# Peptides against a protein of PDB entry 6NYY: the designs that were tried, part 90

Target 1, 212 residues: chain A of PDB entry 6NYY
Amino acid sequence: KHFEQAIERVIGGLEKKTQVLQPEEKKTVAYHEAGHAVAGWYLEHADPLLKVSIIPRGKGLGYAQYLPKEQYLYTKEQLLDRMCMTLGGRVSEEIFFGRITTGAQDDLRKVTQSAYAQIVQFGMNEKVGQISFDLPRQGDMVLEKPYSEATARLIDDEVRILINDAYKRTVALLTEKKADVEKVALLLLEKEVLDKNDMVELLGPRPFAEKS
Target 2, 212 residues: chain A of PDB entry 6NYY as posed
Amino acid sequence: KHFEQAIERVIGGLEKKTQVLQPEEKKTVAYHQAGHAVAGWYLEHADPLLKVSIIPRGKGLGYAQYLPKEQYLYTKEQLLDRMCMTLGGRVSEEIFFGRITTGAQDDLRKVTQSAYAQIVQFGMNEKVGQISFDLPRQGDMVLEKPYSEATARLIDDEVRILINDAYKRTVALLTEKKADVEKVALLLLEKEVLDKNDMVELLGPRPFAEKS

## One batch from the design tools (peptide; made by RFdiffusion4, then SolubleMPNN)

Design b2_p19_4_s3 (from b2_p19_4, 7 letters changed)
Fold by OpenDDE base, seed 4:
Structure b2_p19_4_s3 (fold): chain B 212 residues (1-212), chain A 19 residues (1-19)
Amino acid sequence: as target 1 above (212 residues)
Amino acid sequence: MLPYSNSNLVTVSDDQLAE
């Protein structure tokens, strides 16, 4: 219990008991987090879900916590599944509410960073090629890009394509698993916090063997 | 450092719109 609380504090900050969400906002958060949880559950290369919560903490209204595998090398497929998992919240909002919220800002930032890294740092894009440039750090005045304007445009285009592909994949997945997203969201609204065991009880065992 | 080092997905409150 103490260890879990310590981890939660590191992840989300202090529980904001004073932040009372309106029922509609809480519903949005529940479905958003359910989207993350279900996407991670059914994506082979996603990390196993540890906990999902709709209790506000710090600047977070809800969160899904995953156990990362200890690995030093990542495949393109692994990065794609992680992108899809990260987009799960936004996609869930679109599927269930027909509208999107600002709640996915951090998710979109992460997805954007991943996409640029794949293309510019890891050389994972065929059109851009086997290149590796350092991305400007936040606050660095990049006076000169190490590539041409044409290359910059190509990079931007390929980033959008990659993100869009991940988005479409996530839409397909969560549409197929729409009933599961609903089940998770409803249970979140009741319990506010779900763990891996709750997910197993609700959805059955995760279809991918956890590499121990 | 992989951009996904944080195994936590967070729904963020937009405090800027509440002002």
Scores: peptide ipSAE 0.217, ipTM 0.739, DockQ to the pose 0.064
Fold by OpenDDE base, seed 2:
Structure b2_p19_4_s3 (fold): chain B 212 residues (1-212), chain A 19 residues (1-19)
Amino acid sequence: as target 1 above (212 residues)
Amino acid sequence: MLPYSNSNLVTVSDDQLAE
């Protein structure tokens, strides 16, 4: 327990027990996190869920913890599933509340970064082609893009397409699993923290074998 | 490999709202 708490502190920061969320906000967080959890549960290439929490830590109102696989190479399919899992919170909000919140900002940032990396670093887009450019790091002087404005527009368009495709995939998945998202969200509101065993009890065993 | 957490639902800073 102490070791887990130490890891949580390092990863998530200090628990802000003093941050009292309004009931409606807490509900939003629960469904958001449930969306991530359920998406990850039913996506083959998503990392196994270890814990999901709606207890605020640091700057986050909720979080999901995953056990990453030790891998250095990622397929396009794996990256897509990861994008879908990352979009699970936003999608859940849309499905259940018919509205979106600012809560998904970090998720969208991650998805955006992944999409750009896939297209301009990993050469995974057929229209853009097998190119690899370093993405400017935050704070680096915007060096002249090594490609034309037309190529830049193409990249932007293809990034949007990729993200939208991931979004649609996630919508389809969580719509199909809407009842499961609800179950997880409701239990989160009750327990605030769920582990893998709780998820198994609610949803059954994860349909994908944990490749340890 | 250490578990990673994806922090979801970042609080909007007052500075971001003032923009």
Scores: peptide ipSAE 0.197, ipTM 0.735, DockQ to the pose 0.063
Fold by OpenDDE base, seed 1:
Structure b2_p19_4_s3 (fold): chain B 212 residues (1-212), chain A 19 residues (1-19)
Amino acid sequence: as target 1 above (212 residues)
Amino acid sequence: MLPYSNSNLVTVSDDQLAE
């Protein structure tokens, strides 16, 4: 109990029990988090789900918590699955509501950062090639890029393509698993918090062996 | 470059790609 509370405090701060969400907004959060949970459940290289919650904490309205693997090396395929998992919330909103909200802002930030890193740091894009440049950090002096404006445009285009491909993959997955997303969302609306065991009861065992 | 922003809906994982 103390350990779980400590983790929750680190993740989201104190519960905001007094924060009143409109029913439609609460529903959006539930389906968003269900999207993350289900995407992570059915993606081989996604991290194992620990907890999914729609209880507001700090600045967060909901979250999906995963247990990261101790990895020092990531494949392109692993990074793609992580991107898809991260896009799960946005995709769920699109599938169920036909609209998108600002809720995915942090997710999109993470996906964007990952995509740029893959292309300009890890050399994982064939068009851009085997290059590795440092990404500008917040507060760094805007130095001249070590490549042309044409290369900059190419990078931006390929980032967009990569993200779009991840998005499409996630749409395909969550469309296939649409009923599962709904089951998770409805149970979230009832219980507000689900753990791995709840997911197993609802969806069956995760189809992938957990790699520690 | 694509813009970055913060969300009220959060996926919590080890972010080794934030560099």
Scores: peptide ipSAE 0.144, ipTM 0.631, DockQ to the pose 0.126; fails the geometry check
Fold by OpenDDE base, seed 5:
Structure b2_p19_4_s3 (fold): chain B 212 residues (1-212), chain A 19 residues (1-19)
Amino acid sequence: as target 1 above (212 residues)
Amino acid sequence: MLPYSNSNLVTVSDDQLAE
């Protein structure tokens, strides 16, 4: 219990017991987190879900916690599934509410970062080619880009394509699993916190063997 | 740092925009 609380503090910060969300906002958070949870559940290369919560902590209104695999090498397919999982919250909001919120800001940041890394660091885009450039780290002086403006435009275009493809894939998945997202969201509204066992009881065993 | 090093997804509060 103490260890789990410590991890939760690291992830979300201190529990803000005083932050009372309006019922509609709480509902939005529940469906957002359910989107993450369900996307991760049905994506082969997503990390296993440990916990999903709609209890506000620190700056977070809710979170989904995953157990990262000790993996040093990632394929394009693995990175795509991770992007889809990360987009699950935004997609869930769109599917269920027909509107999107600012809640996905951190998710979109991560997706954006991943997409750029795939294209300019890992050489995973055929149009851009087998190149690898260091992305400016936060705080580094914007060094002159080692490539032309034309290449920069190409990179931007291919990033958008990659993110859009991930988004469409996530929409397709969560539309197919819409009933499951609803089940998870409703259970979250009831229990506020779900673990892996709750998900198994609700959805059945994850269809992918946890590669240890 | 791998872009997904922290597999934790957090829904961010808008209250951060007011600061």
Scores: peptide ipSAE 0.212, ipTM 0.740, DockQ to the pose 0.077

Design b2_p19_4_s4 (from b2_p19_4 with H4Y A9L S15D H17L)
Fold by OpenDDE base, seed 2:
Structure b2_p19_4_s4 (fold): chain B 212 residues (1-212), chain A 19 residues (1-19)
Amino acid sequence: as target 1 above (212 residues)
Amino acid sequence: SLPYSNSNLVLVSDDVLAE
């Protein structure tokens, strides 16, 4: 308990129990987090879920906690599933509410960064080709891009295609698993925090063997 | 490996909404 709380404090910041979300906002958070949780549950290359919470912490209204695999090399398939898991919250909001919120801003940032990295750092796009350029860090002077404006446009187009493909994949998955997303969301609204055991009780065992 | 949390739903600071 104390160790988990310490990890939660380091990762999530101090629990802001004082932020009373409106019931509709809390519902949105629950379905958003349920989307992440369910996407991660049914994606082979997603990291195993440890905990999902709708208790606000720091700047976040909810969070999902995962146990990453110790790996240094990632496949294109693994990166795609991670993108889909990251989009799970936004997709859940769309499926259940027919609207999107600002809540997915950090998720979209992460997905965008991953997509650019795949295309311009890892050479994972066939149209752009086997290129590797350093992504400008926040605050680095916009040095001249080591590629033409035509290549820049191609990169931007292929990034959009990759993100849209991940989005469509996530929509298909969470539409198929819509009832499971709802079960998780409703239980989150009741318990505020779910662990792996709660997920097993709701959804059954994760269909992918956790390679410890 | 240390657990990571994806903080979903960042409270947009009032400053960003006021733009």
Scores: peptide ipSAE 0.204, ipTM 0.704, DockQ to the pose 0.068
Fold by OpenDDE base, seed 3:
Structure b2_p19_4_s4 (fold): chain B 212 residues (1-212), chain A 19 residues (1-19)
Amino acid sequence: as target 1 above (212 residues)
Amino acid sequence: SLPYSNSNLVLVSDDVLAE
């Protein structure tokens, strides 16, 4: 108990009891987090969910905790499923509310960074080819791109295609699992925190063997 | 492996909404 609380404190920060979300905002958070949770549940290469919460902590309104696999190498398929899981919140908002919020800003940033890395660092795009360039670090004036303007445009186009493909995949998944997203969201609104056991009770066992 | 937390919804500071 003390060890788990210490880990939660280190990972999630202090619970800010002072931030009372409006009921509609809390509903948005619940469906957003449910989207992440359900996407992660039904995507083979997503990390297993440990906990999902709509209790505000630090700068976050909601969060999901995952247990990563100990791996150093990632396939294109694994990176795609991670992108889909990351888009799950935005997609859930679109499906249930017909609107999008600023809540997905960090998710979109992560997806964008992953897409660029796949194309320009890992050489995972056939049109761009087997290239690897260092992405500009935050604060480095990228004075000279090591590639032409034509290549830059191609990279930007292929990044958009990759993100859109991940988005469409996530829309298809969460549309199929719409009832499951709603079950998770409603239970989040009731309990505020769900663990893996709650997810198993709601959705059944995760269809993928946890490779420890 | 250490659990990681993804904060999926970040409070946008009032400063970002004012710009």
Scores: peptide ipSAE 0.222, ipTM 0.705, DockQ to the pose 0.062
Fold by OpenDDE base, seed 4:
Structure b2_p19_4_s4 (fold): chain B 212 residues (1-212), chain A 19 residues (1-19)
Amino acid sequence: as target 1 above (212 residues)
Amino acid sequence: SLPYSNSNLVLVSDDVLAE
């Protein structure tokens, strides 16, 4: 208990007791976080969920905590599943509410960064090819792009394709698991915080062996 | 490995909504 609280403070920051969410906002948060949790549960290469919370902390209204695998190398499939997990909140909002909120901004940023990195840095796109360019850092004078405008357009197109594919995969998954997302969301609204054991009780054991 | 937290659902400041 004390160790978990210490980890929560280090990772999540201080609980913002001052932000009272409206019931509808809290519901949106619960379903958003449930989307992340369920996507992570049923995606093979997603990191295992440790905790999910709808208690606002720092700048976030909710959060999910994961145990990363000790790995230095990531496959394209692993990166795709991580993208899908990251899109789980947005997709859940769409499935349950038929609307999207600003809440997924950081998720979309992460997905966008991952997609560009896969295509431009890791050479994981067949059309763009085996290239690796440093992405301009914020504040670097955009010196002449080391690639043509045609290549820039190709990169942008392939990034959109990759993100859309991840989105569609996530929609398919969470539509299949819609009842599980609902269960997690409802339990979040009741308990505000769920751990791995709560998830096992609710969904059954995660279908993928956790690498110890 | 140390657990990581993904903060989800960022409060968008009014400044971003005004643009």
Scores: peptide ipSAE 0.210, ipTM 0.717, DockQ to the pose 0.062
Fold by OpenDDE base, seed 1:
Structure b2_p19_4_s4 (fold): chain B 212 residues (1-212), chain A 19 residues (1-19)
Amino acid sequence: as target 1 above (212 residues)
Amino acid sequence: SLPYSNSNLVLVSDDVLAE
């Protein structure tokens, strides 16, 4: 208990109980977080969900906590499932509300960074080929790109394709599991915080064996 | 491995909405 609270403070910051979300915003947050939680539950290579919360912390309105696997190497399939899990919130908003919000900005940033890294650092794209370039860090003067403008356009196109594929995969998954997303969202609105046990009670055991 | 949190909904600062 004390250790979990300490981790929550370090990772999430202090609960801002003073941020009163409008009921519709709180509903949006609940469905967004439910999307992440359910996507992570049904994606084989997603990290195990520990906790999901719609209690605002720091600048975040909600969050999902995961236990990462101790691994140094990631497959293309693992990275795709992580992208899908990260898109789960945005996709849930689309499915349930038919609208998108600014809430997914950080998720989209992470997905974008992952997609670029896969293509230009890990050589995981067949069209771009076996290349590895350092991505410019924020604030580095991007000196001359080590590739042509045609290659730059190709990279941008393939990044978009990869993200769209991940998005479509997530839409398919959460559409199939729409009732589960709703169950999680409704329970979040009631309890504000769910743990792994709540998810097991609600959805049944995660269909993937936890690799110990 | 330490648990990580994805803060999925970030309040966009008013500065981004003013553009």
Scores: peptide ipSAE 0.212, ipTM 0.708, DockQ to the pose 0.068

Design b2_p19_5_s1 (from b2_p19_5, 13 letters changed)
Fold by OpenDDE base, seed 5:
Structure b2_p19_5_s1 (fold): chain B 212 residues (1-212), chain A 19 residues (1-19)
Amino acid sequence: as target 1 above (212 residues)
Amino acid sequence: LEEIARSVLKNPEDAYSRI
């Protein structure tokens, strides 16, 4: 309890109990977080959900906390499922509201970074091939790209394809599980915070054995 | 480099999705 709360404070920041969201915004956050939670629940290679909250913390209006697997190597399939889970919030907003919000900004950043890394660092794209380039770090002088402008365009195109494929996969999943997203969102609006046990009670056991 | 690869692979912040 105390250690978990300390980690939550370090990573999530302090709860902003004074930040009162309008009911419509709180509803949007609940469905967004439910999208992440349900996507993570039904994606084999997603990290197990520990907690989901619609209580504002630090700069976030809501958050989902996961138990990362102690792994150093990731497959292409694992990275795809992680991208889909990360897109779950945006996709939920689209499915339920027919509109998208700025809430997914951090998610889209993460997805974009993952897609570029897969293509230009991990050699996971067949068209770009078995290449590994150092992506410029924040603050490094953008040295000339070690590849042609034609290769740059190819990379950008393949990144877009990868993200769109992950998006479509997430749309298909959360459309199939639409009733489960609704259940989670409604329970979030009631309880504001859900844990793994709440999710098991609501959705049944996660269909993937936790690799202990 | 390590930060993007680490953000993809090891970002302890990947434990938290923030809206």
Scores: peptide ipSAE 0.126, ipTM 0.705, DockQ to the pose 0.314; fails the geometry check
Fold by OpenDDE base, seed 4:
Structure b2_p19_5_s1 (fold): chain B 212 residues (1-212), chain A 19 residues (1-19)
Amino acid sequence: as target 1 above (212 residues)
Amino acid sequence: LEEIARSVLKNPEDAYSRI
């Protein structure tokens, strides 16, 4: 308890118990976080869910916490499932509310960064090929791109394709699991915080063996 | 190091503070 709270403060920041979300916003957050949780639950290469919360912390309104695997090498399939899990919140909002919010901005940033890295750093795109170059850091004046404008357009197109594929995969998954997303969201609205055991009680055991 | 996916940002301005 005390140790967990200390870790939560370090990682999540201080609980802003004083931030009262409007009921509709709290509902949106619950379904958003439920989308992440359920996507992570049913994606083989997603990290195991530890905790999901709709208690505002710092600048975040909710969060899903995962146990990272101690791995140094990631496959294309693993990166795709991580992208899908990251899109789970946005997709849940679309499925349940027919609208999107600004809540997914950090998620979209992460997905965008991952997609570019896969294509231009890891050589994971067949059309672009086995290339690896550093992405411009924010503020670096890239005077000359190490590739042609045609290659730049190809990269941008393939990034969009990859993100759209991850999005469609997530839509398919969360549409199939729509009832599970709703169960998680409703329980979040009641308890505000769920752990792995709550998820097991709701959804059954995660269908993928956790590599110990 | 637990990866906390902080997905939902309260303020649009808060998004710019992490860039």
Scores: peptide ipSAE 0.038, ipTM 0.706, DockQ to the pose 0.072
Fold by OpenDDE base, seed 1:
Structure b2_p19_5_s1 (fold): chain B 212 residues (1-212), chain A 19 residues (1-19)
Amino acid sequence: as target 1 above (212 residues)
Amino acid sequence: LEEIARSVLKNPEDAYSRI
């Protein structure tokens, strides 16, 4: 309990109990977080959900907390499922509201970073090839790119393709599981916080054996 | 301050720094 609360404070920040979201914003957050939760539930290589909350904390309106596996090596398939889970919030908003919000900004940042890393650091793209370059950090001098402008365009195109593929995969999944996303979102609006046990009660056991 | 729903995913940077 105290340790979990400490982790929650470190990860989520302090609960902003004084922050009153409008009912429509609260609904948007609930469906957004439900999208993450359900995507993570039905993606084999996604990290197990620990907690999902629509209580505003720090700069977040809601959050999903996962237990990361102690893993040093990631496959392309694992990275794809992580991207899909990260897109789950945005996709849920699209499916349920027919509109997108700024709520996915951090998710899109993470997805973008992952996509670029897969292509230019891990050599996971066949067209770009087995290359590895450091991504420029904020504040690094604009050094000449170690590749041509044609390669830069190719990288940008392949990043877009990878993200779009992850997005389409997530749309397909959450469309199939639309009723489950709705159930999670409605329960979030009632309880504000769900754990793994709530998810099991609502959706049944996760279809993937927890690697013990 | 644009409040953003946060997915507490391990930062890809943290995943990538271990390689």
Scores: peptide ipSAE 0.066, ipTM 0.617, DockQ to the pose 0.067; fails the geometry check
Fold by OpenDDE base, seed 3:
Structure b2_p19_5_s1 (fold): chain B 212 residues (1-212), chain A 19 residues (1-19)
Amino acid sequence: as target 1 above (212 residues)
Amino acid sequence: LEEIARSVLKNPEDAYSRI
């Protein structure tokens, strides 16, 4: 209890009991977080869900906490599932509301960074090929790209394709699991916080064995 | 183990302040 609360304070900041979301915003957050949670539940290479919350903390309106695997080497398939899980919130908003919000900005940033890294750092794209370039860090002078403008356009196109493929995969998954997303979202609106046990009660055991 | 928190940000501008 005390240790979990200490970790929660470090990661989420103090619960701001004073931030009352409008009911419609709270509903949007619940379905967004349910999208992340359900995508993570049914994607083999996603990190196991520990907790999902729609209680605003610090700058966040809601969050999902995952137990990362102690893994240093990632496959292309693992990175794709992580992208899909990251897109789960945006996809849930689209499926349930037919609209998108600014809530996915951080998710889209992470997905964009992952897609560029896969293509230009890890050499995981067949059209671009076995290349590895350092991405400019924020604040670094945009050093002259070690590749042509044609290669830059190819990279940008292949990044878009990769993100769109991850998006479509996530749409297919959460459409299949639409009833499960609804169950999680409704229970979030009731309890505000769910743990792994709540998810097991709602959805059954996670279909992938946790590698101990 | 570093818990990966995924957050819905209250303000879009807050995404820029954590960089």
Scores: peptide ipSAE 0.114, ipTM 0.745, DockQ to the pose 0.080

